# Peptides against a protein of PDB entry 2FGR, part 313

Target 1, 331 residues: chain A of PDB entry 2FGR
Amino acid sequence: SSVTLFGIVDTNVAYVNKDAAGDSRYGLGTSGASTSRLGLRGTEDLGGGLKAGFWLEGEIFGDDGNASGFNFKRRSTVSLSGNFGEVRLGRDLVPTSQKLTSYDLFSATGIGPFMGFRNWAAGQGADDNGIRANNLISYYTPNFGGFNAGFGYAFDEKQTIGTADSVGRYIGGYVAYDNGPLSASLGLAQQKTAVGGLATDRDEITLGASYNFGVAKLSGLLQQTKFKRDIGGDIKTNSYMLGASAPVGGVGEVKLQYALYDQKAIDSKAHQITLGYVHNLSKRTALYGNLAFLKNKDASTLGLQAKGVYAGGVQAGESQTGVQVGIRHAF

## One batch from the design tools (peptide; made by RFdiffusion4, then SolubleMPNN)

Design b2_p30_8_s1 (from b2_p30_8, 22 letters changed)
Fold by OpenDDE base, seed 1:
Structure b2_p30_8_s1 (fold): chain B 331 residues (1-331), chain A 30 residues (1-30)
Amino acid sequence: as target 1 above (331 residues)
Amino acid sequence: SREAFLEEVERKLKEMEELIKKLEEEYKAK
């Protein structure tokens, strides 16, 4: 058996030029290049090709030393694995987010990531961004000549909000082809939640693809999210992402990513463009900088996610510029 | 409808499971 302690401490100085009041915000933020985390994991060989595993992981907030506490909400799983693949029990990334966020060149954190995995409709469920779930059972296949898949189901355990009686139920999965420089995936999911105390389904479909040319990598996402309410119209968002990354000088990486969020319920679009650079001082330590521009049109109020500094919205139709400069250390 | 989408998701998941089963069988046959 083995037990491994691991983690990342990522802390930055961040600036955004506008908050909800039109004022600038700046300070010390966290998780600009990778989500800061502390975890324990291990495996036990049970013989016959069967292994048991555990994974406990929580987020670290270096700016305040986890003043609000520490938990294992990032992942808390026990698993069995073998020739059949892997079965996981416990809170985790849902299979759709686990696979499809891998195409985000900004690692689903900081001011530059694809923001499609979002609570677009003021959903009242704890995980209405479609990223993680409680009470989750997941299954991941081996890779068969490039083909692989993941499936998940989360129990609602009769959780209620208002008149909604199945809050937290998740069903979803993906199919993928991963072979050499090529990756492509299709994900589908439905999560039950509530909006305004009424039962609502969060439906999600996501396509992702990437190709590594060696000298550069291209990546893309296409996503539709629908909050289907029992009363009222659907709240639909179509999200698009295209990104490129390239190694620089053997010790660095430059990233450029564009995203479009077409928010149908308010007939408004938001455009996000981010330039990022990572400079590796070692295999475990890096300096990084992100520059992001978010342009809201019409009634759109999206804000960049400068965690620890400001992650709220802006006034309708306002643009926001953000900067992060920080240190990432892995252990 | 929400229910129709759930049914579609379940159908697609079943199709994926069937594909996985097929691939597994093919892999074992090699």
Scores: peptide ipSAE 0.000, ipTM 0.231, DockQ to the pose 0.012
Fold by OpenDDE base, seed 2:
Structure b2_p30_8_s1 (fold): chain B 331 residues (1-331), chain A 30 residues (1-30)
Amino acid sequence: as target 1 above (331 residues)
Amino acid sequence: SREAFLEEVERKLKEMEELIKKLEEEYKAK
């Protein structure tokens, strides 16, 4: 049996040249390279290859010392694992997000990540970005000659918003092939939510793949998100991502990632391009810099996610440039 | 083609919805 305390403190100086009013924002931000976190985890060997586990993890906001408090909303699970794989009970990344975000070269954080896992339709559910769920049961298979899968179900517990019932219910899963330099996955999910107090289904399909050439890695994502409404028509977004990374000088890494968000409901596209550099000072400590450019077309109002500084939108059709320079320390 | 791919995606989404609906009906019936 073991209990481990772990975490990451990632803090940066960030700048964006435009907010919703067209003004610049700058200051101290959080989670530019990795999400800052504090956690506890442990395992107990039950014999015969069976293990029990727990995982408690919450987000840290280094810029204000968690002024709004601390919780375990990142993960709060108990699990059993063995030759059969792993079963988890509790709030966690949903299986689709857990697997498919792994192809994001910017680790689903900062100003450079793939932003497809998003609430595209003003959904009123707490997790309408498709990333995590309350009341979740998850199962993950072992890897069988490269093939692996994960499945999840979250109970709605009769949560209602307006006239919508079953809010928060999730069902989804992925199949994957992970062998040597190749990784490929297909994920499918549906979540029950509400928009304008009316029942809405959030459907998601995501394809991901990566290949490590040794000297460089390529990664890609293809995603469709559809909020199906009984009244007002569907809100559909097609998101695309292509990224490359390469080691530099033995202690550095350069990353370049492009994403396109085709927002069908408003017939508008947004283009995101990000250049990142990480310099490892040690196994645990790194310096990093990110430069991102977001171009909105037509009615698109997307903004870069400079957490702790500015994460809101911009005026329709405006472009935004963002910079983050920071320190990441893992313990 | 891109269009053919997106059509296939939409088809898969519809199949998933049908499966989920079936599962929901079975669950409510128990």
Scores: peptide ipSAE 0.000, ipTM 0.301, DockQ to the pose 0.011; fails the geometry check
Fold by OpenDDE base, seed 3:
Parts: structure tokens; sequence; C-alpha cells
Structure b2_p30_8_s1 (fold): chain B 331 residues (1-331), chain A 30 residues (1-30)
């Protein structure tokens, strides 16, 4: 058997020019290039091609030393794997987010990432952003000539909020084609939640694709999230992303990503554009800088996610500029 | 159409959910 201790400490100086009151926020933030984490993982060969595995991972907050505590809410799984693929039991990324966020050139982290995986409707469930789930069983296929898939189901365990039952139940999966420079995926998911104490289904469909040209990579996402409410109508958001990255000087990477969030329920759009640079001092240590612009139109109030500094919204129709400069160290 | 596709996906997801529930209940009954 093997056991590996691993982690990332990513801390930055961050600035946003507007909060909900129109004031600037700045300070020391976390997780600008990669989510800071501490984890343990390992495998045991059981013979006959069968392996057991475990994975325990929690978020680290370098700015305050985990003042709110440490847990394994990022991932806490036990697994069996073999020629049939991998089965995981425990809290984890749901299969849809695990696969489809891979097309985000900012790794779903910091002020630059695709923000489509979001609680768009003030859902009252703990994981209404569609990223992770408790009580999750996941299955991932082997790769068959490029084709692969993942499927997940999370038990609600009769959790209720207001009149809503089955809160936290997730069902979803993806199909993908990964072959050389090309990756393409379709993800579908439904999660049971509540909005205003009433039963709501969070439906999600996501298309992703990327192509690595060697000298540059292009990546794209198309997503629709729909919070289907019995009363008040659906809350639908169409999210689009297009990004490009390129290596620089053999030690750096530049990234440019654009996203559009068409929030149908409020008939309002938000535009996000982010420029990022990562400079590798080593295989494990990097400096990085992110510059993001978020333009809210009409009733849109989206804010950039400068974790540890400010991750709230802005006034309707206001634009926000964000900057992060930091150090990422992996171990 | 996109709408029709999404509706079909929703239907399939519901069918799978019901199947899982059925299997869960059968397991609990043993």
Amino acid sequence: as target 1 above (331 residues)
Amino acid sequence: SREAFLEEVERKLKEMEELIKKLEEEYKAK
C-alpha cells in the first residue's frame, strides 16, 4: 500500500474596486491560482487488478490559519478500481463538475474562473452550486479509445427544508471524448433543493471542449442551469466561456478567458474577462497574477470571487475590477 | 431544438433516479 501527503498553499494580495456598497476591498486572500489544500491519499493493491483507495482533502486558508477550522469537505472518499473503472463512496466533486470544470483555464479558482457552477437562485441546499455532494456514489469508466464517462448519485437521506423533501439528492453524469489534443464532454445533472422553503430542482447541462495546439490551448464551455420552482417560475442562466492559454518562455503561462452569464430570470447579462499569468519558479512553486473585469448589466449584481478579501456581489449594473498577485506552493 | 433536447435529458434523469430509488428500496427490504 501507499500513502501520500500532499497539499497546496496559495496566498495572494487581492483587490476589488467595488463591494456591495461601492467601496474598494483589499487585503490578503487565498486560493488565487489553485485552491489551497491539505490531503492524504493512498492505494492498496488487492490483486487481480483490483485496488482499494482513499482520498481525504480539506481546504487551507493561509490568510487566517484556518480560523474556521479544518475538515475534509473537498473530498473524503474510499474507492475500488480495476478494469471496470473506479467506484467512489463519499463526499466529492460530483462527476459533472469534476469533468466540466477541467475546461476552465483558471481551474475554478480565484477571480478568473468560469462562474457558471453557481447557486443562481438562492437555493437553500448546502451544495446548490453543483460542485460537490454529500453521500455520493460515483462511478468512472475506463477510457475506451478516447471515450469515457462518469456517473454519480447522492442520497438525500430524507433531508427537508421547509416543505421541500429529498434536499441534496443528486443524479448526474457526463460522457466525454479525450484523444490526444482534443477533449469534449457533455454533462447532465439534477439536484433536489429548496428555494424559499419550496421544492426546487436544479437542472444543469454543460458542454465543454478544448484543443491543445501545443503552442496554445483553446477551451470553451456552454452551460445552462435551471432552478425549476413550482411557484414563481424558473430561474434560468445560460453561461458561456471561451479561453486561451499559451506557454511563455518555457517557465510561464498566460491565460485569457471570457465568460458571459445570461441571467434570464432578471433579463440581465454579466461579462467577465480575465487575464492571468503564472510564472513557475520550480515545479512546485509559482508566482501568479490575475486581472479580472466583471461588467454587470441591468439588474445583474455578480461579483468576482476574491476569496479571503471579498466574494460578495456589487450594486446592480455596476462593474468590478479585481486583481490578485500571489504565491502558490505545492508539496 | 435545444428545448426539446433539455426536456429529453430531464426525462432520462428522472427515469434513472426512479430506478435508483427502486434499487435502494429493494436493498433495504433484504
Scores: peptide ipSAE 0.000, ipTM 0.262, DockQ to the pose 0.013
Fold by OpenDDE base, seed 4:
Structure b2_p30_8_s1 (fold): chain B 331 residues (1-331), chain A 30 residues (1-30)
Amino acid sequence: as target 1 above (331 residues)
Amino acid sequence: SREAFLEEVERKLKEMEELIKKLEEEYKAK
């Protein structure tokens, strides 16, 4: 048996040139290169190739010392694993996000990540961004000749919002091929939620692929998110991402990523381009810098996610520039 | 439609895989 304490403290100075009022925001932010976290995990060998595990992980906000509290909302699972794969019980990344966010070269955090996993429709569910779920049962297969899969189901526990029932129910999964430098995945998910107090299905389909050429890595995502409403019409967003990364001088990594968010319900697009650099001072400590540009067209109001500084929207059709410079330390 | 999008996504995946294979072959040929 083992128990491991682990974590990441990632804190940065961040700047965005526009908020919802058109004013700049700047200060100390968190999680620019990796999400800051504190966790406990462990395993027990039960014999016969069977293992029990637990994982408890919460987000750390280094800028204010977790003034809003600490919890294990990132992950709180117990698991059994073996030759059959792994079964997890508890709050976690849903299988679709766990796999498909892996193609994001900015690690689904900071001002540069793919923002497709989002609540596009003012969904009233707690996890309408499609990233995590409560009351989740997940199963992950082993890798068989490159092929692997994950499936999940989250119980709604008769949660209601307005006239909507089954709020929080999730069903989804992915199939993937991971072999050497190649990774490719297809994910499908449906989450039941509410919009305006009315039953709404959040449907998601995501394709991801990457290839590591050694000298560089290419990665891409294609996603459709649809909040399917019986009244008021569907809210659909098509999101696209293409990124490249390359090692620099043996101790650094440069990343460039472009994303397009085609927001069909408002017939408006947003373009995001981010340049990132990570400099490893050691195996556990890195300096990093991110530069992001977000161009909203027409009615689009998307904002860069400078956590701890400003993560809100901007005025319709406005562009936003963001910068993060920080330190990441893992323990 | 969702089906049309899925088909497009699958096509794009296939195109990417083919491109990757081509690049690998070209690299090995050097």
Scores: peptide ipSAE 0.000, ipTM 0.288, DockQ to the pose 0.010; fails the geometry check

Design b2_p30_8_s2 (from b2_p30_8, 24 letters changed)
Fold by OpenDDE base, seed 1:
Structure b2_p30_8_s2 (fold): chain B 331 residues (1-331), chain A 30 residues (1-30)
Amino acid sequence: as target 1 above (331 residues)
Amino acid sequence: SLAALQAEKEAKLKEMEELIAEEKAAYAAR
């Protein structure tokens, strides 16, 4: 058996020019290039090509030293793997988010990531962003000729909110083709939740693709999220992302990503554009900078996620500029 | 009434958006 301690400490100086009051916020933030984490993982060879595994991972907040505590909410799985693929038991990324967030050039963190995986409807479930689930069973296939898939089911355990039953039930999966420079995936998920104490289904469809041209990588996402409500109609958001990255001078990477969030329920759009640079000082240590612009239109109130500084909304129709400059260290 | 339920839903929606914004500021579990 093996046990590996691993982690990332990513801490930055961050600035946003507007909060909900229209004031600037600045300070020490976390997780600007990669989510800061501490984890333990290990494997045991059971023979015959079968392996047992465990994975425990929690988020680190380097600005306050985890003043609110530490947990393994990022991942807490036990697994069996072999020629059949991998089965996981426990809290994890749901298969759809695990695969489809891989097309986000900003690693689903900081001020630049694709924000489509969101609770768009003030769902009362803890994981209504469609990223993770409790009580999750997941299965991942091997890659066969480029084709791969993942499936997941999370038990609701009869959790109720208001009159809503089955809260926290997830069913979803993806199919993908990963071959050489090409990756393409389709993800489908449904999660049961509550909005205003009423049963609501969070339906998600996501298409992702990327191509590595060697000199640059292009990546894209198309997502529709629907919170299907009994009263008031669907809360639908169409999210689009297009990004490019390129290596710079053998030690750097530049990234540019655009996203559009078409919030149908409020007939309002938000536009996000982010420029990022990572400078590798070593295999484990990098400096980075992110510059993001978020333009809300009409009733849109989206904010950039400057974790540890400000991740709230802005006034309706307001634009926000964010900057992060930081250090990422992996161990 | 459907209107009253809609108003309550909108109020709860707003409250939850605020709470989610605060929780996301503290814990963007991504």
Scores: peptide ipSAE 0.027, ipTM 0.437, DockQ to the pose 0.016
Fold by OpenDDE base, seed 2:
Structure b2_p30_8_s2 (fold): chain B 331 residues (1-331), chain A 30 residues (1-30)
Amino acid sequence: as target 1 above (331 residues)
Amino acid sequence: SLAALQAEKEAKLKEMEELIAEEKAAYAAR
C-alpha cells in the first residue's frame, strides 16, 4: 500500500474593475492558475490486477487560512480498479464535468475558465453547477484503442426543497476518444433540483474536442444547459468556447480563450476573452498572469471568478475587466 | 424617487451578495 500527501498553494493579487455596485475590487485571491488544494491518496494492490484506492482532497484558501474550515468537498472517494476500469464511491467530480472540463485551457479555475458549468437558474441544490455531486457512484472504463467512457449516478436520499423531491439526484456520463494529439468527448447529464421551491430538471449536453499540434493546442467546447421548470418556462443557456495554447521558450505557456454565453431566458449574451501566461520557475513553482475581459449585453450580469476577491455579477449590460498575478506551488 | 431606486439597488446588491456567497460556496466546491 502507498499513501501520498499532495497539494497546491496558489495565491494571487487580483483586480476587477466592476462589482455589482459598479465599484472596483482588489486584494489577495486564490486559485488563479490551479485550484489550491490539500489531498491524501493511496492504493492497495489486492492481487490479481485488482486495486483498492482512496482519495481525499479539499480546497485551500491561502488568503484567509481556510477561515470557513477545511473539508474534502473536492473529492472523498474509495475505489476499486482493475482491468474492468474503476468504480468510485463518494463525492467527486461528476463524470461529465471530469471529462469535459479537461478541454478548458484554464483548468476550470481563475478568471479565464469556461463558465458554462454554472447554476444558470438560481437552482437551490448544492451542486447545481453540474461539477460535483454528493452520494455519487461512478464508473470509468479503461481506454480501448482511444475509446473511453464514464458514467455516474448520485442518490438524492429523499432530499426535498419546497415541493421538489429527489433534489441532488444526478445521472450522467460521457463517451470519448483519446488518441495521441486528438481528444473528443460527448457528455450528457440530468440533475434534479429546485428553483423557487419547485421541481426542476437541470439537463446538460456538452461536446468537447482538442488537438495538440505540438507547437500549439486548440480546444473547444459546445454546451447547452437547460433548467426545465414546471412554472415560468425553461432557463436555457448555450455556451461556446474556443481556446489556443502554446509553449513559450520551454519554460512558459501562453493561453488565449474565448467564450460566448447565450442566455436564452433573458435573451442576452456575454462574451469572455482571456489571455493567460504561466512561467515555470521549476517543476513545482510557477508565476502566472491572467487578463480577462467579460462583456455583458442587455440583461446579462455575469462576473469573472476572481476567487477570494470578487466572484459575483455586475450590473446588467456592464463589462468587467479582471487581472490576476500570482504564484503557484505544488508539493 | 431616487431614494426608492437606491433602496432597490441596495436590496438587489444584498440579494446578489447572498447569491455570490452561495456561488462562492458552490464554487469552493469546484
Scores: peptide ipSAE 0.028, ipTM 0.440, DockQ to the pose 0.014
Fold by OpenDDE base, seed 5:
Structure b2_p30_8_s2 (fold): chain B 331 residues (1-331), chain A 30 residues (1-30)
Amino acid sequence: as target 1 above (331 residues)
Amino acid sequence: SLAALQAEKEAKLKEMEELIAEEKAAYAAR
């Protein structure tokens, strides 16, 4: 059996020009290029090609030294793996988010990521963003000539909110083709939650694709989220992303990503554009900078996720500019 | 009154701090 301690400390100076009051926010933020984390993982060879594994991972907040404590909410799994693939038990990324966020060139972190994986409807469940689940069983296939899949089910354990009695139940999966420069996948998920104390289904469909041309990578996402409420009608959002990245001088990477969030319940759109640069000082240490612009239209109030500084919304129809400059260190 | 505006600012500040705390917790899940 082996045990590996691993982590990332990513800390930045961040600025946003508007908060919910229209005021600027600035300070020391976290997780601008990668989520800061501390983890333990290990494997045991059981013979015959079977392996046991564990993974415990929690978030680190370098700005406050984890003043709110430490937990393993990022991942807390035990697994069996072999020629059949991998089975995981415990809190983890749900299969749909694990696969489909891989097309986000900003790795679902900082001010530049695709924000489609969101609680669009004031869902009262803990994981109504569709990213992770408690009480999760997951299965991942091997890669068969490029084809792969993942499936998951999370137990609600009779969690109740108002009249909703199955809160936190997840069912979902993806199918994918990953071969050389090409990646493409389709994900489907349903999560049970509550909105206003009433049972609500969070339905999600996501299509992702990327192609690496060597000199540049192109990536895209198409997503629909739908909160189906028993009363009050559906809350639907269509989210779109297109991004490009290119290596610079063998030690750098430049990224440009655009996203559109078409919020149907409020007939309002938000446009996000982000320019990012990463400079590798070593295999483990990088400097980075992100510049993001978010344009809300009409009733849209979306904000950039400057974690540790300001992640809240803005006034309806307002635009927000965000900057992060930081250091990422992996150990 | 100036006092009412100050109380409204404090209430909004507290609501924003709660939203930031909830979003810190929700983004910790990203």
Scores: peptide ipSAE 0.027, ipTM 0.423, DockQ to the pose 0.014
Fold by OpenDDE base, seed 3:
Structure b2_p30_8_s2 (fold): chain B 331 residues (1-331), chain A 30 residues (1-30)
Amino acid sequence: as target 1 above (331 residues)
Amino acid sequence: SLAALQAEKEAKLKEMEELIAEEKAAYAAR
């Protein structure tokens, strides 16, 4: 058996020019290029091509030394794998987010990521962003000539909020084609939650694709999220992303990503554009900088996710500019 | 009144800080 200790410490200086009051925020932030983490993982060969695995991973907050504590909320799985693929038991990324966030050139981290995987409706469930689930069983197929899939189910365990009695139930999966420079995927998910104490279904459909031209990579996402409420109608968001990345001088990478969030329930759009640069000092250590601009229209109040500094929204129709400059170290 | 708008902004700031804390907790879960 093997046990590996691993992690990332990513800490930055961050600035946003507007908070919800219209004031600037600045300070030391976390997880600007990669989510800071500490983890343990291991594998045991059981013979016959069967392996057991475990994975325990929690977030690190380098700005405050984990003042709110440490947990394994990133991943806490036991698994069996073999020629049939992999079965996982425990809290993890849901299959849809695990696959479809791979097309985000900012890796769902910092001020530049695709923000479509969000709680758009003030959902009262713990994971109403569609990223992870408790009580999750997941299955991932092998890759068959490029074709692969993943499926998941999370038990609600009779969790209740108001009149909602199935909070935290997830069902979802993806199909994908991953071959050489091409990746394409379709994901579908439904999660049970509550909004205003009433049962609500969070439905999600996501299409992703990327192509690596060697000199540059293109990536795209198309997503629809619906919070289906019994009263008050659906809260629907259509999210779009297009990004490009390119290597620079053999030691750097530049990234440019655009996203559009069409928030149908408030008839309001938000536009995000982010420029990022990563400079590799080694295989494990990098410097990075992100510059993001978020333009809200009409009633939109979205904010950039400058974790550790300010990740809240802004006033309706306001624009926000964010900067992160930091160090990422992997061990 | 300007004071009511400020109080509403502070309440929205607090709600957003709670949403940030929840998104931090959910992002800790990323």
Scores: peptide ipSAE 0.023, ipTM 0.429, DockQ to the pose 0.015; fails the geometry check

